# Ledger of designs, part 95: peptides against a protein of PDB entry 6EJA

Target 1, 276 residues: chain A of PDB entry 6EJA
Amino acid sequence: VEYMPANPVRIAFVLVVHGRASRQLQRMFKAIYHKDHFYYIHVDKRSNYLHRQVLQVSRQYSNVRVTPWRMATIWGGASLLSTYLQSMRDLLEMTDWPWDFFINLSAADYPIRTNDQLVAFLSRYRDMNFLKSHGRDNARFIRKQGLDRLFLECDAHMWRLGDRRIPEGIAVDGGSDWFLLNRRFVEYVTFSTDDLVTKMKQFYSYTLLPAESFFHTVLENSPHCDTMVDNNLRITNWNRKLGCKCQYKHIVDWCGCSPNDFKPQDFHRFQQTARP

## One batch from the design tools (peptide; made by RFdiffusion4, then SolubleMPNN)

Design b2_p17_8_s2 (from b2_p17_8, 10 letters changed)
Fold by OpenDDE base, seed 4:
Structure b2_p17_8_s2 (fold): chain B 276 residues (1-276), chain A 17 residues (1-17)
Amino acid sequence: as target 1 above (276 residues)
Amino acid sequence: AFAIGRLPEEIFDKLEE
């Protein structure tokens, strides 16, 4: 349902981009750009060409900034979570950017709803956090994600070091690493010194695909647990039969799954969705 | 109310029309 909010939310879009897909990024950026939102772009340390392109964009728009630090992220790497956490801290320290929601995007993302629709929706549910759960049993999720395994990111590889225990008293959850988080929760994650946040940051620094589980787990075990919405407002082409091919074994000592590319035949899925 | 997808270039083209 759309309405005109009296106090529309302002969004911090965090773009984590890599490669040479400047054209795609530009198209996506134009599609999501609005003067009232904020865009914080992290370019992979190895993507210098893209970095130059993004810097050019940032100079043209006052509400677009590029991270002064750059990480070399790999698929499934713990560094991706570090990227998000650092970007969150940066965004919170930018007092001139009064954002209300944190939304992460890649260069391959594209909005299928209008900005007005997004803003209206988030303004209505400004106190909620939107994360999509895996929809399976947690035991299977833990096993398949390797959450009970210790990983170390080193030399562009995720090394499996051994087994580990899930911290006592923690209910682990996860699913999509694409989410919408409100500022309050981001503040909690960034600045809280409680045992939960401290332990989870430590735990997930040695976790495979940490962004798929960290925020879910922290949220659901935190005083903010009642703000969880099991919907990340994303259309993702999941076909595990096709997407789980151990295609990243050259990077990670584990088998993972990835979404499948949409096909032209899937266009109808963008026209009519059951998403809020 | 809102959704965002990961799309190939072909879908980008269609959405921009």
Scores: peptide ipSAE 0.083, ipTM 0.732, DockQ to the pose 0.511; fails the geometry check
Fold by OpenDDE base, seed 2:
Structure b2_p17_8_s2 (fold): chain B 276 residues (1-276), chain A 17 residues (1-17)
Amino acid sequence: as target 1 above (276 residues)
Amino acid sequence: AFAIGRLPEEIFDKLEE
């Protein structure tokens, strides 16, 4: 028996998708679709086939919309953060969509809990923001992420321009670029004109993998800092030995890591609530 | 909760049961 909240939260699912995996996306969409939630889909500028498919879906459901703007995002590109920020603004300006939580997904993601379970959980913790930190030495994180380096996204490449200083008085944090943010915090990030938000938006516009650190850093240094939960409700198949091969050097002037594909034998991991 | 990353078809089938 699942707990049924009196005032269930409504979720804005932001899907950032690319490639040709239409079938997989459709399956995932079907799995997460509910009439009480909202779905805002950004299709990469280069993925025209997928865009056509997603448009067809959006015409069938009133709570599904596709971004009228499209960005060409590369791995580690600063434009990914721009995509999220613009999506947040759009969603806040949609007065006919009263969402309570922002959840980002890709075409490769899949729900491992029921909608009722997710809604019940978020309804209980509606005032919290769910961001997963790296869980290691922060100085090491800064170095490995290249946060003290200046990057420029241009011509489908992240160019390393030189060194930079992290703004004084800012406690930098980060980890996963998958998160669950409540509307209140999204409003703050979108509309605040304070020094923190202004400086961080500027800083992260020249940052590698900005989505892995921007929201963490802004939240922890903001008046909303006490709302952070170090859990993003994600299961990621991390194997750094296998996933950290500097495989993106052709795109980025830096080395990074990627999650590994799951295998059939990993199914038991989805039955557990703990992270792998 | 969500799984991040590519899932094999076998897992999809099981998750949908």
Scores: peptide ipSAE 0.214, ipTM 0.809, DockQ to the pose 0.755
Fold by OpenDDE base, seed 3:
Parts: C-alpha cells; sequence; structure tokens
Structure b2_p17_8_s2 (fold): chain B 276 residues (1-276), chain A 17 residues (1-17)
C-alpha cells in the first residue's frame, strides 16, 4: 500500500552523460523510465558513441529528448553549470512538457526507490527544493572549494587566475551538485533579471565546481529561501581518503574530490528506509 | 532516492530484482 497523490508531480530528468558506459546508462534509464515523466539527455561533445546510443533511445520514446547542443565538459569545469542552465531554459521552453521537478542524474546514478515512492514524496513537497549542504564550517568550505579564487575554463582546463572576493551581502553555501528543484525555482533561476541571479551567474562562470554551490547560494539568498530542504535524496559513496587525491590536477589548477565506486558490501545502504 | 557512484554488476542485479 502506497500513497497515491491526486495530482502527481511530473519529473524532468536531466541526464548529463559521457564516456562509453552505454549498458549502464541503459539499465539506469530503464529503471527510472515512466511515461508520465520527461527525460532530457546531454551527451558530452566528445562522446560520439554514447550520443548515437541515446539518440536511438530518444527516437523510441516521445518523452525522451537529446540536447541539440553539446558541450565538452571537464571535471570541475564551469561549463557544467552552463549545461544545467541551458537545459533548464530548454525545458521551460518546451511547452508540451509540463514538468514539475528538475532532477539531475549521471550515468553513475541508480534509483533505490520506486517511481511511486519518489512521486508520492515530491507531490507532498512540491513547493520545496532539495539541496544538500556540506554541513561543515562555511569558511572552510569556501577555502576548500576555491570559491575565493578566480578560474577560467579554456582548452579543457580550469586555469587559476588569482584571488577574488565573494560578493558582498551574499551568504554562500553549497555541497552536493545533485539536487531536486521545483519548476518555480528553475523559472526564477532561468528568467530572473534581479541583481542576485545576474551577479551569481557572472560569479559562477569563473568558479570551480560551480554546480556544487550555485543553486544553494542563489536559493538561500532569493525570495524562495524558505523552500530549501537540506536533503537531496541521494546516497553518495564518499570516502575522502580515497576520493580526494588531487587526481584532477592535470585538468584543474586545484585539488578536488569525487565520489567512489560502490562495492557489493555496500548494498545494505540501499535497503528500504523511512525518509523524511 | 538515487545512489550516486559506479555500481558493480552485483548491486545492479540485486536492485533490479
Amino acid sequence: as target 1 above (276 residues)
Amino acid sequence: AFAIGRLPEEIFDKLEE
């Protein structure tokens, strides 16, 4: 027995994918696919094989589309935020897709709850935005993220140009770059011309790992600040010792972290649990 | 909810059951 909402939310799943993991992506897609949702897939410009595969899928389902534009994204690159922002704009301009929530996914994601559970939950909290904060000292977060540093993405590299100041009057926050955003907030981010959105778009265009902080910061400083829930409904396999080895210094003039692969012994973490 | 991270085949199989 599960709660069935009278007006179930419809989800726009934005998949940002790269590489050659077609089989994994296919399995994940099958797991999350529902006729009432929408799927918008961006394939890295360099991943032509994968692009061909997802195009094939998009031709089979009317609620699956592939971005006509493709970016060459790098780890930590500002272009990732651009990808999300452009996807958001595209989705808002698709008048035939009445979605209520924006959920970003990668090829490494997999659902651990049923569609009905997800829809029921989001339908209950349809006015909320789900962003996970770092939960630590904010000054340390700023320092570790390099938010006080200016970066330029060029030639598949994030160049550190120098120091910068965080905009005055802005409460910076961040954490996970995986989130669930309601349509209203996405509309605000996409179309608002206020000083906050304008300034933050400019600021984060020169930011390392911008998606980990942009939406948090914009939301918390916006008129929609009361809609934030510190929960992104994700289980991420973080092991800082293993995932923070400065393995991206060849791409970025900074040290960063990435989630680790799950192991079979981690399966217990995916068991059904009650969630708020 | 979603798991973020590369999943081994064994977990995929179990999740699909």
Scores: peptide ipSAE 0.090, ipTM 0.724, DockQ to the pose 0.813
Fold by OpenDDE base, seed 1:
Structure b2_p17_8_s2 (fold): chain B 276 residues (1-276), chain A 17 residues (1-17)
Amino acid sequence: as target 1 above (276 residues)
Amino acid sequence: AFAIGRLPEEIFDKLEE
């Protein structure tokens, strides 16, 4: 018997997509689509074909919208955080979309649990924010992430300009750039004028892979700190031997890692997960 | 939960059952 919440949460799915994988995106979209949720899709400025395809979808469904603005995002670029922040603002200004959770997805993501399971879970934990931390030495994390380095996104490149200091009194954290955030926290991030949010927005505008750390850091240093759950409800196929080869050095003045494709034999991993 | 990364068709088919 599946638990059915009395007041089910409604999800704003924010899809940040690029490339030409229209069919793949369509399949994923169909898998996650529900009439009670909302879908806000940002298509990379350079992906015009995909943009046209997504626009067609948005015209067919009232709960699907495409960002009227489009950014040219690069791997590790600060513009990705800007994309999320602007999307959050847009979603909060859409008074006709009463969403409760913000979930980011890419075209390569796919649900491994049912909508009912996801909704039931989030309805039970509607006051929580789901961010996965790195789970390692924080000092090492800072160094490996380059958080003590100043970066500038310009001309489709992340330029390393020099060293910088971590702000005093701030507990920096991070991990996965895939998360589930409740509306209350999104409101805080979007509209708060306190020193924390203001400084962190400035700090992370010159940060490599900012989405992997910004929301963690803001949350943990905010009045909402007790709402953090160290789980982002994602399964990522990490093979660092294969995925950490500085493959993006042509884009960023740093080295990073990317997840690997799943294999058919990995199916059992999806069945063994307890959380949606 | 969501899988991050490309899934093979075999897994897609099973997940959609």
Scores: peptide ipSAE 0.230, ipTM 0.805, DockQ to the pose 0.832; fails the geometry check

Design b2_p17_8_s3 (from b2_p17_8, 12 letters changed)
Fold by OpenDDE base, seed 2:
Structure b2_p17_8_s3 (fold): chain B 276 residues (1-276), chain A 17 residues (1-17)
Amino acid sequence: as target 1 above (276 residues)
Amino acid sequence: AFAIGRIPDEIFDKLQQ
């Protein structure tokens, strides 16, 4: 019997989608849809067909909206962070959507727990933020992520402009760009005018894969630092030997990694609640 | 709570059972 909280959290699902995977998106959407949650969908500027499909869905459900603005994002692009930040602002300005948690998803993601389980869990830990750290040497992380390098997103490319210094007094962290953030922290990120948020927004505007580090870094250096849980409730098929082939050199002036597709033999991994 | 990445149809079918 699943525990039913007295005051269940309501989730804002932010879907950042691109390409032609309409069937996959529809399947995922159907799997995560609930009347008590909210769905805010950003479709890549280049994905017009998908945008039309998503618009049709949004017209059918009152708790589904599509971003009126659309960005052309690339792998590792700083614009992805901009997408999240703008979506957060939009969601906070939607007074008719009283959401408690922000969860980002792509069209390739799929829930492995029931809505009741997710809601029960988040309702119990409503004051926490769920971000997964890299679990490595931080200096090595900085180097590998290129955080000490300045990047510019332009013409669908991430240009490496040169070296930069990490701001003094900031403990940089990062890991997964998939997270669960409570409304309070999102409010802080969106509306705070303190030096931390201001400087980090500027810093990460010129960062490769900014979503993998921005929220971690801001959270850990903020007054909300004690709310961090090193768990993003995601299962990702990481195999660096297979996924780190520097396959994005045509898009970014850096080498990166990507998760691998799951295989049928990976089914047992979905029985776990934590990241394998 | 969520799997990230492409999941084979076979797994989807099992997850929905």
Scores: peptide ipSAE 0.196, ipTM 0.767, DockQ to the pose 0.756
Fold by OpenDDE base, seed 3:
Structure b2_p17_8_s3 (fold): chain B 276 residues (1-276), chain A 17 residues (1-17)
Amino acid sequence: as target 1 above (276 residues)
Amino acid sequence: AFAIGRIPDEIFDKLQQ
């Protein structure tokens, strides 16, 4: 018997999508759609076909909206963080959408638990934020992520400008750029004018892969630090041998990694019983 | 939970069951 919460959380799903994967997006959307949740979709500025398709969907459902603004994002670009931050602001300004959790997804993602399971879980932990840390040496993480390097996003490229220092007094952390954040923390990130949020927004505007570290770092150094759960409720197929081939050097002045497609033999990984 | 990355059709079909 699944636990039915008395006050179920409502989720704002933020979908950041690009390319021509309309079928995949439709499949995912159908799998995650529920009348009690909210869906806010950003389509890359260059993906006009996909944008048209998404607009059609948004017209059919009152709880589906498309960002009126569109960014041209690149892999590892600082603009991805800007996309999330602006989406968060938009969602907070939508007074008719009383969401409790922010969940980011791409067109390549897929739910492996039921909506009821997800809602039950998040309703139980409604005061928590779910961010997955890298689980490695932090100094190595900083070095490999290039956090000690200054980057500028310009003309669809991430230019490495030089070295920089990590802000003093800040405990830097990071890992996955997929997370679940409660409304309270999103409000803090969006509207706080404290030194932490201000400095981090500036710092990460010149950061490679900023979404992999920004929210972790802000949370852990904030008054909300005790709300962190080192679990992002994601299953990611990491094979660094295959996914870390510096395949993005034409876009960024750095080497990065991407998750790999799942294989049929990976099915057992989706049968986990613990958490949605 | 969510899977990140493309899921092959075989897995997709099983997940729908």
Scores: peptide ipSAE 0.280, ipTM 0.798, DockQ to the pose 0.791; fails the geometry check
Fold by OpenDDE base, seed 1:
Structure b2_p17_8_s3 (fold): chain B 276 residues (1-276), chain A 17 residues (1-17)
Amino acid sequence: as target 1 above (276 residues)
Amino acid sequence: AFAIGRIPDEIFDKLQQ
């Protein structure tokens, strides 16, 4: 018998989408849509066609909204973190949307568990934050991520300006930029005026791929540190040989990796996943 | 859980069952 929570969590799905994948987005949206959840969609400033399509959807569903502001995000850009932070603020200001969890998705993501399973799981662990760490040597992570480098996003490019120091007394961590955050932690990140949040917002404004590290670092150094779960409930098809070819050098002064498409033979991976 | 990345149609069809 599937566990049915007495007070099921409600999810704010934040969709950051770009390009022309309207059909794919529609398919994904239908797969994750539920009347009890909330959907806040940011469409890249350059994706006007997609924006029009998403606006049409938002008019049909009361629990779907589109960001009135739009950023031109680039791969690895600091603006992606800004997008999330602003979305968080917006969602907290929407008093008519009592969401409990923040989940970010792209148009390429797809659910591999049912809504009931996801809700049941998150309802059981409603006080936790789900962030996946890199699971390797932290010093190596810092170097590979370029966290000790200063970057500036300008003219749709991430410029490497030079070296910088990691703030002393801060335990830097990171990994996946896909996460599930509870409302309480989002409130802390959004409204706290403590030195940690203030300093990290400034630091990560000049960081490459900031979403892969910002929330991890803030959480682990915050009063909420005991709420971290090293799992982001994501399955990613990583093949470093295929996905790490410095394919974004035209956008950023660094090398990164991208996940690969799944193959039909990967179906068993979805079945074997224990968590929603 | 969520899959990150494009899913083949074959898998998609199975996930819909």
Scores: peptide ipSAE 0.225, ipTM 0.790, DockQ to the pose 0.787; fails the geometry check
Fold by OpenDDE base, seed 4:
Structure b2_p17_8_s3 (fold): chain B 276 residues (1-276), chain A 17 residues (1-17)
Amino acid sequence: as target 1 above (276 residues)
Amino acid sequence: AFAIGRIPDEIFDKLQQ
């Protein structure tokens, strides 16, 4: 028997899209669209064609909006975090959209469970935040992520400027930049003026791949730390041998990893997981 | 759950069934 929540959560889907993936986006959108959820779409500043397409979609659905501002985001860029933070603020200021969860997606993402399953699950755990940690030792993570390095995003490039120290008393964590955050935590991140949030926003404004670590770090060092679930409800095709080829060195002064495309033989992985 | 990354058409078709 599937759990049927009495007060089902409503989801703000934040879609960060770029390029010419209109077809993919349309397929994904159709798969995740529900009248009770909200869709806030950011289109890369450089993706004008896609922006026009998305605007057309937003005019057809009352619960679909497009960011009036647009960032030129790059792989690993600090601007991606800015995009999320601004989107969060916007969503909190939209008083007509009573969302309970923030979920980020790209045009390449696809749901592997039904909306009912997702809603049921999140409704049961509405007070939790779902972030996936790297599963390694933190020292190695810091080193590999370059968290002890200062980066500046400029001219569509992440420039490594030098070394930096991690703020004292902060336990740094991170992993996946795909997450599910409850409204309460998003409110905290957006409006808190405490030292933690203030310092972390500053720190991560000069961080490579900030979305992979910012929310983890803020959450784990905040009064909300007990709400963390080490599960982001994502299936990612990680093959580091194939995905860690320094393929972004033309964009960032660092080597990173990217998930690989799924193969037909990976179909069983979509069926094996019980999580929404 | 959500899949991250490009899903091949074969899987996509199966997921839609």
Scores: peptide ipSAE 0.284, ipTM 0.795, DockQ to the pose 0.796; fails the geometry check

Design b2_p17_8_s4 (from b2_p17_8, 8 letters changed)
Fold by OpenDDE base, seed 1:
Structure b2_p17_8_s4 (fold): chain B 276 residues (1-276), chain A 17 residues (1-17)
Amino acid sequence: as target 1 above (276 residues)
Amino acid sequence: AFAVGRLPQEIFDKLEE
């Protein structure tokens, strides 16, 4: 028998989308849509066709909204974090949307569990934040992520300007830029004026792939540190041999990795997952 | 949970069953 929560959580799905894959997005949207959740969609400033399509969807559903502002995001760009932070602020200011969890998705993501399973799970752990850590040597992570390097996003490029120091007294962490954050922590990140949040926002404004580390670092050094769960409820097909080829050198002055497409034979991986 | 990355049609069909 499936657990049915008495007070089911309501999810704010933040979709950061780009390109021309409107059909794919529509399919994913239909798969995750529920009347009790909220959908806030940011379309890349350059993706006008997709923006028009998404606007049409938002007009059909009262719980679907599109960001009135649009950023031109690049792979690894600091602007992606800005997109999330602004989206968080917007969502908190929407008093008519009582969401409990923030979940980010792209057009390439797809649910592999039912809505009921997801809601049941998050309702059970509504006080937790789900961030996946790298699970390796932290010093190595810092080096590989380029966290000790200063980057500037300008003219659709991430320029490496030089070296920088990791702030003293801060336990830096990171991993996946896909996460599930509860409203309480999002409120803290958005409205706190403490030194941690202020310093980290500044630091990560000049960081490559900031979303992979910002929320981890802020959470682990915050009063909410005990709410971290090292799981982001994502299955990613990582094959570093195939996915790490410095394919973004034209965009960023660094090398990164991308996940690979799944194959039909990978279906068993979705069935074996214990968590929604 | 969510799959991150492009899925083949065969998996889509199974997930939508």
Scores: peptide ipSAE 0.345, ipTM 0.851, DockQ to the pose 0.789; fails the geometry check
Fold by OpenDDE base, seed 2:
Structure b2_p17_8_s4 (fold): chain B 276 residues (1-276), chain A 17 residues (1-17)
Amino acid sequence: as target 1 above (276 residues)
Amino acid sequence: AFAVGRLPQEIFDKLEE
């Protein structure tokens, strides 16, 4: 028996998708679709076929919209953060969509719990923000992420321009670029004019893999810092030995890692997790 | 919760049961 909250949260799902995997996206969409939630889909500027498919879906459902703007994002590009920030602003300006949580997904993601379970959980913790930290030495994280380096996204490449200093008084953190953020925090990130938000937006506009660190850093240094939960409700198949091959050198002037595909034998991991 | 990354078809089938 699942707990049914009296005031269930409504979720804004932000889907950032690219490529030609329309069938996969459709399957995932069907799995997460509910009439009480909202779906805002950004299709990469280069993925015209997928864009046409997504537009068709948006015309069928009143709670599905496609971004009128489209960015050409690359792996590790600063433009990914811009995509999220703009989508957040758009969602906040949509007064007819009273969402409570922001959840980002890609076409490759898939729910492993029911909607009722997710809603029940988030309704219980509606005042919290769910971000997963790296869980290691922060100095090492900064070095490995290249946060002390200045990057410029240009011509579908992340150019390393030189060294930079992390702003004084800021405790930098990061980890997963998959998160669940409550509306209040999203409002803060979107509309605050304080030095923290202003400086961090500027700082991370020249950052490699900015979505892995921006929201963590802003949250932990903000008046909302007590709302952080070190759990992003994601299961990722991390194997650094297999996933850290510096495979993106052709796109970025840095070495990075990527998660691995799941295998059939990994199914038990989905069953054993207590996370909704 | 959400799985991040590509799932094999076998996993999809089991999750949808």
Scores: peptide ipSAE 0.367, ipTM 0.861, DockQ to the pose 0.805; fails the geometry check
Fold by OpenDDE base, seed 3:
Structure b2_p17_8_s4 (fold): chain B 276 residues (1-276), chain A 17 residues (1-17)
Amino acid sequence: as target 1 above (276 residues)
Amino acid sequence: AFAVGRLPQEIFDKLEE
């Protein structure tokens, strides 16, 4: 079904990238590029080669910008959330970029639907926020995520300092750190001075894997709670037996998981028609 | 929708068709 919205949404794609996979990034970029969207790219502080390549791209397109600031992020680090929050602020301050949705991507992501399909879908649901919950026992989620533990990011390591309590009156949720957020909610997260946003920013600055839970928790406890859709429009190959081997203990004082690579036989998973 | 994670070349080829 082809749907052409009268007022199509414009998307701010925030790309958080690192490493040396310039060709892969270029391929992905070409696949998602459209003149009506905006692309804001953060390159890890340590990835100078990639930064140079991305700068070249940004000079070729007026709707592509690179963050003037760069963070040295680590797996599970609180700095990842800081990266998103600062990017959100930057994007809101760019008055010449009238975006409607915020979508985060990495160099390992790839679109499996057309731009028209994505735009049509988001235009239909322009007032909604798309976050995927874990779909499990919440108490178990808290324990496994280490949300009841205090972490400090320092010297490229996440140090576990001790135990902490979940703030009272807050319903904690989380799941995927990939999401689609509308501008209205991003504005709220960025500029609100209410107790919820203030407390959560503080809480999650000492949190492991904060992006997997921060936006969920803020949204569900906010006046915008009715805008949540439990769908992040992502296909992720989760095999916890293979992806949860405590492979990050050298970086974080915790055991984490990573998504697995897709196999050729997984192609059928991308042929779903229910969502772009 | 977006795929999260590394895609094999075979899938890339099909997606680009």
Scores: peptide ipSAE 0.316, ipTM 0.837, DockQ to the pose 0.807; fails the geometry check
Fold by OpenDDE base, seed 4:
Structure b2_p17_8_s4 (fold): chain B 276 residues (1-276), chain A 17 residues (1-17)
Amino acid sequence: as target 1 above (276 residues)
Amino acid sequence: AFAVGRLPQEIFDKLEE
């Protein structure tokens, strides 16, 4: 039995893309495109070729827009969070785009469920926010993420400046930087002037991999905390033995991990789960 | 759901079926 929502949610897909992967992006875009959704695409400031390609796409579809501003984002950079936050503000100011959910994607992501399944699911749980936690102890997470360290993004590098304390009374959480956020929470993050949002925006502006933790932390410490679902509807090929090689030391003063490419034999993993 | 990360062509082919 498939759930058919009477008032289906409309999704704002925020695509943060870089490089020259135009073909991959086009494939993914076609796979996720629907006339009832909205697509807001940020192209890295350095990716001019891709930007031109994306602009062409945006001219062909009325529900596709490209950010007029462009950030030069780096792996682990605080600017990635800025990109999301500004995108959220832009999307909220687009009164002609009545979206209900914010979903971030990259050019390397690909849907493994149908649009109908995704919409049905989100329509049923339209009041929830979908963030995946790390599944480890928080102390270890803080240490490994470097959340107790002060970072500065400058000159395409994340500089570790020193130690810092986590603000008092804040329960830090995090995990995946891929999430699904409802409009209400996005509004809160964007326009709230409370102490939590204000402090966290400041705190995470000096944070490594801020998107992996900012929204988790804000949500869990906010009046919206009960809306969290520990599921981001992502399948990621995590093999830390293979993915944690400090491969970004040239960019950041820290060691991080990256998901691994899927293998053909991993296809069963996409069929194993029933979630959209 | 979405797959995060690069998919091999074989998986793309299957997903597009």
Scores: peptide ipSAE 0.355, ipTM 0.854, DockQ to the pose 0.775; fails the geometry check

